# Ledger of designs, part 46: peptides against a protein of PDB entry 5D63

Target 1, 292 residues: chain A of PDB entry 5D63
Amino acid sequence: SLRRGIYHIENAGVPSAIDLKDGSSSDGTPIVGWQFTPDTINWHQLWLAEPIPNVADTFTLCNLFSGTYMDLYNGSSEAGTAVNGWQGTAFTTNPHQLWTIKKSSDGTSYKIQNYGSKTFVDLVNGDSSDGAKIAGWTGTWDEGNPHQKWYFNRMSVSSAEAQAAIARNPHIHGTYRGYILDGEYLVLPNATFTQIWKDSGLPGSKWREQIYDCDDFAIAMKAAVGKWGADSWKANGFAIFCGVMLGVNKAGDAAHAYNFTLTKDHADIVFFEPQNGGYLNDIGYDSYMAFY

## One batch from the design tools (peptide; aimed at target 1 V248 G252)

Design b2_p21_1_s1 (made by RFdiffusion4, then SolubleMPNN; from b2_p21_1, 17 letters changed)
Fold by OpenDDE base, seed 2:
Structure b2_p21_1_s1 (fold): chain B 292 residues (1-292), chain A 21 residues (1-21)
Amino acid sequence: as target 1 above (292 residues)
Amino acid sequence: ISDEELEEREKRLLEKFEKAT
């Protein structure tokens, strides 16, 4: 069963992803196949899958950038029917925007079936070129046609998953208290996280005893990430992952405030020092408090 | 900043956190 989350959706046959053309929020904007760069933010190619309550394996797909939804034009069952971005809501009853997503026969990829028409999202002719047509097409769940098979690369974590990652880390103090601020988090590549840090002005910020020291740097980083999220994406219902921690060293003679994010596989956390932009597996402190 | 400078900054912060909490 597909979990709620943000996904990069890649064709199983060719290196092409489901792309909202130009990230446009206009109704009727084509959804197309487009090349992507692994381990980067593919801005127009991220989709929030929201499960529909009491409808098995059925979702809306909201484009993260535009805030519009994947829509089968007129809900038509005709092969070749356009799939577009269209205004909508996460829990719509419009069958044009409802997608049943289940594992294909190969057990690794998914097929995306329109709830109403029962046709499948199809990369027409398996065309790997930028701007290739994506359409509703006739098919069955058991068919092996790679034009209708998609890998769902999960780009986000739930608050529970983040909590679990923290719990597995050896640098957590016995008195640790964590505070969860959101429900779902887009996890950024380090390169993007670093760029936000650079753009925040923190690299040039002057450290001053108490008035602007470690906690100020850490909070400023979180604020910068939050603002970046708000300014970058039109979809709602998710946050950008960036944590703040307070920690004490083993000797008990030093304390620190710092940031953390998740590793690429989302299984662990990595510490981020906002005073120098460094990533560390061991920052030299055990966290007794975090919020994220 | 250097790692050494960072370490020196943090050494002074324990008392701050204790007072602030």
Scores: peptide ipSAE 0.098, ipTM 0.740, DockQ to the pose 0.058
OpenDDE base, seeds 1, 3, 4, 5: peptide ipSAE 0.089, 0.086, 0.085, 0.090; ipTM 0.730, 0.727, 0.727, 0.733

Design b2_p21_1_s2 (made by RFdiffusion4, then SolubleMPNN; from b2_p21_1, 16 letters changed)
Fold by OpenDDE base, seed 1:
Structure b2_p21_1_s2 (fold): chain B 292 residues (1-292), chain A 21 residues (1-21)
Amino acid sequence: as target 1 above (292 residues)
Amino acid sequence: ISEEEKEALEERLFEKLAKAE
């Protein structure tokens, strides 16, 4: 079954993603096909899938940017019915906003069926143009029509996945204690992470003994990422991944505070030095404490 | 990171090693 998480949803037939037009939070905003750029934040094309308790394979889809939900207009079963953004809640009972998401016959892509109408989210005519119509359309689960098949590319990690990534890293001290602050984390590309760092003012901050040293830099970076998340996204129920670590060197005579994020494949962590904006696989310290 | 934290870390290390024996 599809896991709770943030997804970039891409058509299986053409290089088009499910896009909330202009990221607008207005009710009735069209959801359309739109081009995307790999390994970037596709702002209007991220969707938080929230599983509905006790309803198998059924989710709401919240647009991360607008905070509105994927909605089949009037819940109509008519082919060509508009799919729009609309205000809602994660655990709504409104069948217009409930989507059964299961693997297609190819075993890789998913189909998105409206819970009420039993029609499927369809990229009409497989149109790859920006602004192409996405609509409810008749179909079956076993049909191979690529207009109704979607790849769900996971853009977030659970706290458990983050914990596992940390556990695999060789630069963890035997006394390590981790503290998990949230349940689901959007993982940023390094370019975005770096831009947040730049915008925070940290590149111009002066290291000062005790009064503004390594821990202040690391905490300031995490705070900056948190603020960026709050200012950038209207959806709730997730955080932006940015960790803080305290580490000790091999000799045990020096300690450091630094940040870390996840690699692109979400399998490993990479260390980030907030004093210079560098990414490192080995920062020269073994972490004895982390919070993220 | 303060010297106090380093000392605390050393204590935790010793405790862990003692428990492992």
Scores: peptide ipSAE 0.138, ipTM 0.730, DockQ to the pose 0.049
OpenDDE base, seeds 2, 3, 4, 5: peptide ipSAE 0.127, 0.119, 0.026, 0.122; ipTM 0.720, 0.711, 0.648, 0.717

Design b2_p21_1_s3 (made by RFdiffusion4, then SolubleMPNN; from b2_p21_1, 15 letters changed)
Fold by OpenDDE base, seed 1:
Structure b2_p21_1_s3 (fold): chain B 292 residues (1-292), chain A 21 residues (1-21)
Amino acid sequence: as target 1 above (292 residues)
Amino acid sequence: ISDEELEQREKRLFEKLKAAE
């Protein structure tokens, strides 16, 4: 079954993603097909899937940017019914905003069925143009129509997944203790992570013994990422991944504070030095404490 | 900053950092 998380939802037939037009929070904002750029933040094309308790394979889909939810207009079962952004809540009972999401017959893509109408999210005519209509359309689970098949590319990790990534890293001290701060984390591309670092002012910050040294840099980076998240996204129920670590060198006579994020495949961590903006697989320290 | 400069900024106050846990 589909896990709770943030997804980029791409059509199985053409290079088009489910896009909330202009990222608008207005009720009735069209959801459309739109091109996307791999390995970047596709701002209007990220959706938080929240599973509904005790309703099998059924979710709300919250647009990360607008904070509004995927909504089948009037819950109509007519083919061609508009799919829009609309205000809602994660655990709504409104069938217009409840979507059953299960694997298609090909075993890789998903189909998105409205819980009430039993129609499917359809990229009308498989149109690959920007602004192409996405609508509710008649269909069945076993049909192979690519207009109604979608890849759910996971853009986030659970705290458990992050924990697992840390646990398999070779640069963890035997006394390591990790502290999980949130449940789900949007994982940023390095380019975005670096831009946040630049915008924070840290590249120009002066190192000063104790008063503003490694721990201050590392905390400032995490704070900057947190603020970026709060300022960028209207949806709730997730955080932006940015960790802080305290480490000790092999000799045990020096310590350091630094950041870390996840690799693109979410399987490993990569260290980030907030004093110079560098990414490293080995920062020269073994972590005895982290919070993220 | 250079890697060399970064190395010079290593904090040797290990116990201080541990106390910050």
Scores: peptide ipSAE 0.176, ipTM 0.797, DockQ to the pose 0.065
OpenDDE base, seeds 2, 3, 4, 5: peptide ipSAE 0.170, 0.150, 0.162, 0.144; ipTM 0.793, 0.783, 0.788, 0.773

Design b2_p21_1_s4 (made by RFdiffusion4, then SolubleMPNN; from b2_p21_1, 16 letters changed)
Fold by OpenDDE base, seed 5:
Structure b2_p21_1_s4 (fold): chain B 292 residues (1-292), chain A 21 residues (1-21)
Amino acid sequence: as target 1 above (292 residues)
Amino acid sequence: ISDAEKEEMEKRLLEKLKEAE
């Protein structure tokens, strides 16, 4: 079954993603097909899937940017019914905003069925153009129509997944203690992570003994990412991944504070030095404490 | 860095985080 998380939802037939037009929070804003750029944020094309308790395979889909929800207009079962952004809540009972999401017959893509109408989210005519209509359309779970098949590219990790990635890393001290601060984390591309670092002013910050040293740099980066998240997204219920670690070197005579993020495949962590903006597989320290 | 020093650093950091809530 589909897990709670943030997804980039891509059509199985053409290189088009589910896009909330202009990222607008207005009720009735069209959801459309739009081109996307791999390994980028794709601002208007990220959706938080929240599973509904006690309703199998059923979710709300919140647009990360606008904070509004995918909504089938009037819950109509008529083919061609508009799919729009609309105000809502994560655990709504409104069937216009409830979507059953299960694997298609090909075993890799998903179909998105409206809970009430039983129609499916459809890229009309498989149109790959920007602004192409996405609508509710008649269909069945076993049909092979690529207009109604979607790849769910996971853009976030759960706290458990992050914990597992840390546990696999060889640069973790035997006395390691991790503290999880949130439940779900949007994982940023390194380019975006670096840009936040640059915009924070840290590249121009001067190291000063005790008053502004490694821990200050690491915490400042964490704060910068947190602020970036708060300023960038209207949806709630997730955080931006940026960890802080305290580590000790192999000799045991030096300590350091630094950051870390996840690799592109979310399977491993990579260390980030906030004093110079470098990414390293080995920062020269073994972590005895982390919070993220 | 001794284990005691590591624990002290951890404790201080956690206290700050809790107070900031």
Scores: peptide ipSAE 0.030, ipTM 0.582, DockQ to the pose 0.527
OpenDDE base, seeds 1, 2, 3, 4: peptide ipSAE 0.019, 0.028, 0.026, 0.020; ipTM 0.420, 0.510, 0.512, 0.428; seeds 1, 4 fail the geometry check

Design b2_p21_2 (made by RFdiffusion4)
Pose (drawn by RFdiffusion4):
Structure b2_p21_2 (pose): chain A 292 residues (1-292), chain P 21 residues (1-21)
Amino acid sequence: as target 1 above (292 residues)
Amino acid sequence: MVAAWKALMAAEKARYEAAKA
């Protein structure tokens, strides 16, 4: 089963993503194929998949930017029916916004079926051009047609996944305790994490004993990332990944406060120095506390 | 919320120093 999370959904035949046109919140805004840039935030192309209770392999798909849902127009089973963004809720009973998502016959990509119509999300004619129509279409679960096959590229981690990445890190103090704050996190590319640090004003902040020292930098960065999340996205039910750690050096005589993020493959953590914007695999301290 | 974080960090620093002692 596809796990709850945030996904960049890529057609298996051509490198087009599912894109809510112009990120518009208007009801009926077309969902289309569009090119994308890896290792960036693709602002119109991120979808929060919310599992439906007791309805196997069925979800709502909420565009992260607009807060609107993937909707099969009037639930029609006619091939070519429009797939648009539409107002809705995470756990709706409206079948126009319910999607059964299971693995295709290639075992890697998925097919997306409307719960009501039993038709599939289809990149019409396999068109790779920006703005290509995506429609509901007749189809089967097992066929190889790439027009109806989609890679769900996971862009978020659960809290259990973040905890696992931290636990595998070699720079964790024996007294380490972690404090988990949310359940699902959008993992940022370093390019975006750095842009938030720049936009927070922290690059210009001066170190001052106690009144604006390492703790203050780290907390400020975390707060800046939290503000960015709420100001940038309309969808609810997730958080942005940015941790704060306290650590102690090998000699046991100096402590430091700093931030951390995750690697692209989501398996490991990487430390971030908020006083200078650097990313480090070893910051010189072993973490005895973290909150994220 | 920031105040709660500062309070948590202070509590953890005190706990670490106690464990070291």

Design b2_p21_2_s1 (made by RFdiffusion4, then SolubleMPNN; from b2_p21_2, 15 letters changed)
Fold by OpenDDE base, seed 3:
Structure b2_p21_2_s1 (fold): chain B 292 residues (1-292), chain A 21 residues (1-21)
Amino acid sequence: as target 1 above (292 residues)
Amino acid sequence: DVEELRRLFAEARAALAAELA
């Protein structure tokens, strides 16, 4: 089953992603096929899939940028019915905004079926051009038409997945205690993470003993990421991943405060030094405390 | 001991700054 999370949804036939046009929050904004750039945030193309309790394999899809929901216009079962962004809620009962998402016949891609109409989200004619129509269209679960098959590339991690990634890391002290602050985290590309760091002013901040040293840098970075998240996205129910760690060196005679994020595959953590903007697999300390 | 680690955190950060300078 598809897990709750934030997804970049790509067509299985052509290099096109499901895009909310201009990221607009207006009701009736077209959802279209659009090109995307790997290893970037793809602002208008991220969707929070929220599973509906007690309804198997059924979700709402909230556009992360606009905070609006994928909506089949009038819930019509006619082929060619527009799929738009529309105001809604995560646990709506409106079948226009409920989508059953299950594996396609190829076992890798998914099909997206409207709960009410039983039609499928279709990249019309497999058109790879920017702005190509996405519509509800007749279909079946077993047919192999790539116009209705979508890869769900997960862009977020649950708190449990983050915890597991930390647990796998060799640079964790035996006295480690971790504190989880949120439930689901968008994991940023390093380029975006670095840009937030730059915009925070930390690169120009002066280290001062006790009054503004390693812990202040680490907390300031986390605060900057939090603010960036709040200012960038209209959807709720997720956070932006940025951890803070306190660590001790192997000799046990020095300590440090630093940040960490997740690797691209979400399986491991990578350490971030907020005093110089560096990413390291080994920062020289073993963490005895983290919050994220 | 976690409390000892916390003390080290407070006392050893100046040396770290020198390494990063």
Scores: peptide ipSAE 0.034, ipTM 0.618, DockQ to the pose 0.060
OpenDDE base, seeds 1, 2, 4, 5: peptide ipSAE 0.023, 0.024, 0.028, 0.029; ipTM 0.492, 0.478, 0.600, 0.604

Design b2_p21_2_s2 (made by RFdiffusion4, then SolubleMPNN; from b2_p21_2, 15 letters changed)
Fold by OpenDDE base, seed 1:
Structure b2_p21_2_s2 (fold): chain B 292 residues (1-292), chain A 21 residues (1-21)
Amino acid sequence: as target 1 above (292 residues)
Amino acid sequence: DVEELRRLIEEARRRLEAERA
């Protein structure tokens, strides 16, 4: 079953992703096929899948950028019916915005079926061009038509997944206490994370004893990421992953505050030094506290 | 002082959880 999370949704047949045109929040904005760049933030192509309680394999799909939802126009079962962005809520009862998402016959890709019409999200004619039509189209779950098969590339982690990644890291102190602040986290590429760091002013900040030292740098980075998230995305119900850690060295005579994020595969954490923008697998400290 | 920060964060977290309960 598909987990709650943020996904980049890619066609199984051609290198095209489900894109909300221009990221517009206007009702009726076309959802189209569009090219994407791997390992980058594809701004208009991220979708928060929220599972509907007590309805198996059924979700709303909220565009992260616009805050609007994938919507089958008038809920029509006619082939070629437009799929658009439209205002909505995560737990709506509107069948125009409810999507049953299950594995296709190939066991890797998914099909996206409108709950009401029972038609499927279709990249019409498998058109790989930017702006290609995405529509509701007749189909079946067992058909192998790649026009209706989609890879769900998970771009977020749950708090539990983050916790697990931390727990298996060798640089965690025996007295470690972690504090989870949110439930779902968009994990940024390092390039984006670094850009936020650069834009924050931290690269030019001066270390000063106690008044602006390691903890201030680490908290400032987290604040910068938080602000970036708030300013960048209109959807709610998720956070941007950026952790703060407090650690002690092996000798026990020095402490440090630093940041951390997740690796690309979401299986491990990597430490980030906000004083110099460096990523490290070993920062020289064992964490006894984190919040993220 | 990271040790002081630890204490403050832990205390704040406990207060938040209490308020949410």
Scores: peptide ipSAE 0.022, ipTM 0.497, DockQ to the pose 0.068
OpenDDE base, seeds 2, 3, 4, 5: peptide ipSAE 0.022, 0.021, 0.022, 0.012; ipTM 0.495, 0.494, 0.497, 0.480

Design b2_p21_2_s3 (made by RFdiffusion4, then SolubleMPNN; from b2_p21_2, 15 letters changed)
Fold by OpenDDE base, seed 2:
Structure b2_p21_2_s3 (fold): chain B 292 residues (1-292), chain A 21 residues (1-21)
Amino acid sequence: as target 1 above (292 residues)
Amino acid sequence: DVERLRELIRESRAALEAERA
């Protein structure tokens, strides 16, 4: 079954993603097919899938940027019915905003069926152009039509997945204690992470003994990422991944505070030195504490 | 002071969990 998370949803037939037009939060904003750039933040094309308790394989889909939800207009079963952004809540009972998401017959892609109408999210005519219509359309679960098949590229990690990535890293001290602050984390590309670092003012900050040293740099970076998240996205129920670690060196005579994020495949962590903006697989310390 | 920070974070996390319960 599909896990709760943030997804970039890509058509199985053409290089188009499900896009909320202009990222608008207005009710009735068209959801359309649009081109995307791999390994970047596709601002209007990220969707938080929230599973509905006790309803198998059924979700709401919240646009991360606008905070609005995927909505089948009037819940109509007519082929060609518009799919739009509309105000809603994560655990709504409105069948216009409830989507059953299960694997297609190919075992890799998903189909997205409206819970009420039983029609499927369809990239009309498989049109790869920007602004192509996405609509509800008749179909079946076993049909091979690529217009109704979607890859769910997961852009986030759960706290458990982050915890597992940390546990696999060789630079973790035997006394390690982790503190999980949130449940789901959008993982940023390094380029975006670095840009936030640059914009924070940290590159020009002066190291000063105790008054502004390693812990201040690390916390300032986390604060900058938090603020960036709050300013960038209207959806709730997720955080931006940026960890803080405290570590001790091999000799046991020095400690350091630093940041970390996840690798592109979300399987490992990479250390980030906020004093110079460097990414390192080995920062020279073993972590005895993290919060993220 | 990294050690002091560790203590403060532990305390704050405990308080946060209490508020969420």
Scores: peptide ipSAE 0.010, ipTM 0.490, DockQ to the pose 0.063
OpenDDE base, seeds 1, 3, 4, 5: peptide ipSAE 0.010, 0.010, 0.010, 0.007; ipTM 0.493, 0.488, 0.493, 0.451

Design b2_p21_2_s4 (made by RFdiffusion4, then SolubleMPNN; from b2_p21_2, 13 letters changed)
Fold by OpenDDE base, seed 1:
Structure b2_p21_2_s4 (fold): chain B 292 residues (1-292), chain A 21 residues (1-21)
Amino acid sequence: as target 1 above (292 residues)
Amino acid sequence: DVAALRAKIAEARAALAAEAA
């Protein structure tokens, strides 16, 4: 079954993703096919899938940027019915905004069926052009039509997945204590993480003994990421991944505070030094405390 | 200094807990 999380949803037939046009929060904004760039944020193309309790394989899909939900217009079962962004809630009972998402017959892609109409999200004619129509269309679960098959590329991690990534890292002290602040985290590309760092003013900040040293830099970076998240996305129910660690060196005579994020495959962590913007697999310290 | 850093964090946690109470 599909896990709760943030997904980039890509057509199985052509290099097109499900895009909320212009990221608009207006009711009735078209959802369309649009090109994407791998390993980037793809701002209007991220969707938070929230599972509906006690309804098997059924979700709402909230556009991360607009905070609006994928909506089948009037819940119509007619082929060619518009799929739009519309105001809603994560646990709505409105069948226009409820989507059953299960594996297709190929075992790798998913199909997205409207709960009420039983029609499927369809990239009309498999059109790869920007702005191509996405609509509800008749279909079956076992059909091989790539117009109705979608890859769900996971862009987030749960707190448990983050915890597991930390636990397998060799630079964790035996006395380590982790504190989880949120439940689901959007994992940023390093380029975006670095840009937030640059925009925070930290590159121009001066290290000063005790009054503005390693802990201040690390906390300032986390605060900058938090603010960036709040300013960039209208959806709720997730955070932006940026951890703070406290570590001790091998000799036990020095401590440091630093940041960390997750690798592209979400399986490991990478350390980030907020004093210089560097990414390191080994920062020279073993973490005894983290919060993220 | 490990002890100094731990003390700072402990203080910050205490302050946060006091604000939440």
Scores: peptide ipSAE 0.009, ipTM 0.460, DockQ to the pose 0.065
OpenDDE base, seeds 2, 3, 4, 5: peptide ipSAE 0.005, 0.008, 0.007, 0.006; ipTM 0.365, 0.455, 0.431, 0.421

Design b2_p21_3 (made by RFdiffusion4)
Pose (drawn by RFdiffusion4):
Structure b2_p21_3 (pose): chain A 292 residues (1-292), chain P 21 residues (1-21)
Amino acid sequence: as target 1 above (292 residues)
Amino acid sequence: TITEADMAAATAAMMAKYAAS
């Protein structure tokens, strides 16, 4: 089963993503195929998949930017029916916004079926051009037609996954305790994490004993990332990944406060120095506390 | 040398500062 999370959904035949046109919140805004840039935030192309209770392999798909839902127009089973963004709720009983998502016959890509109509999300004619129509279409679960096959590229981690990445890190103090604050996190590319640090004003902040020292920088960065999350996205039910760690050096005589993020493959953590914007695999300190 | 008691105190202070921010 596809896990709850945030996905960039890529057609298996051509490198087009599912894109809510112009990120518009208007009811009826077309969902289309569009090119994308890897290792960036693709602002109109991120979808929060919320599992439906007791309805196997079925989800709502909420555009992260607009807060609106993937909706099969009037639930029609006619091939070519429009797939648009529409107002809705995470656990709606409206079948126009319910999607059964299971693996295709290639075992890697998925097919997306409307719960009400039993038709599939289809990149019409496999068109790779920006703005190509995506529609509901007749189809089967097992066929190889790439027009109806989609890679769900996971862009978020659960709290359990973040905890696992931290536990595998070699720079964790024996007294380490972690404090988990949310359940699902959008993992940022370093380019975006750095842009938030720049936009927070921290690059211009001066170190001052106690009144603006390492703990102040680290907390400020976490707060800046939290503000960015709420100000940038309309969908609810997730958080942005940015951790704070306290650590101690090998000699046991100096402590430091700093931030951390995740690697692109989501398996490991990487340390971030908020005083200078650097990313480090080893910051010189073993973490004895973290909150994220 | 920083003891375990010092680390506990620093953790508590950090959590309180964060909550007050």

Design b2_p21_3_s1 (made by RFdiffusion4, then SolubleMPNN; from b2_p21_3, 13 letters changed)
Fold by OpenDDE base, seed 4:
Structure b2_p21_3_s1 (fold): chain B 292 residues (1-292), chain A 21 residues (1-21)
Amino acid sequence: as target 1 above (292 residues)
Amino acid sequence: MITQEDLDAMAAALLERFAAR
């Protein structure tokens, strides 16, 4: 079954993603097919899938940017019914905004069925052009029509997955204690993470003994990412991944505070030095504490 | 602030782990 998380949803037939037009929060904003750039944020094309308790394989889909939800217009079962962004809540009972998402017959892609109408999210005619119509359309779960098949590229990790990634890292001290702050984390590309770092002013910040040293840099980075998240996204129920670690060197005569994020495949952590913006697999310290 | 006592404790823990290998 599909896990709760943030997804980039890509058509199985053509290089087009499900896009909320202009990222607008207005009710009735068209959801359309749009091109995307791999390994980037794709701002209007991220969707938080929230599973509905006690309803098998059924979700709401919240656009991260707008904070609005995927909505089948009037819940109509007519082929060609518009799919739009509309205000809603994560655990709504409105069948216009409830989507049953299960694997297609190919075992890799998913189909997205409206809970009420039983029609499927369809990239009409498989049109790969920007702004192509996405609509509810008749179909079946076993059909091979790529217009109704979607890859769900997971862009987030759960706190448990992050914890597991940390646990696998060889630079964790035996006394390590981790503190989880949130439940689901959007994992940023390094380029975006670095841009936040640049925009924070940290590259121009002066290291000063105790008054503004490693812990200040690390916390400032965490704060910058938090602010960036708040300023960038209207959806709730997720955080932006940026960890803080305290570590001790092998000799036990020096300590350091630094950041970390997750690798592209979400399987490992990579250390980030907020004093110089460097990414490292080994920062020279073993972490005895982290919060993220 | 990390004290010398904290560092000493951490160093001891590291040494113990190393010795167990």
Scores: peptide ipSAE 0.021, ipTM 0.527, DockQ to the pose 0.045
OpenDDE base, seeds 1, 2, 3, 5: peptide ipSAE 0.010, 0.008, 0.007, 0.020; ipTM 0.530, 0.520, 0.518, 0.550; seed 3 fails the geometry check

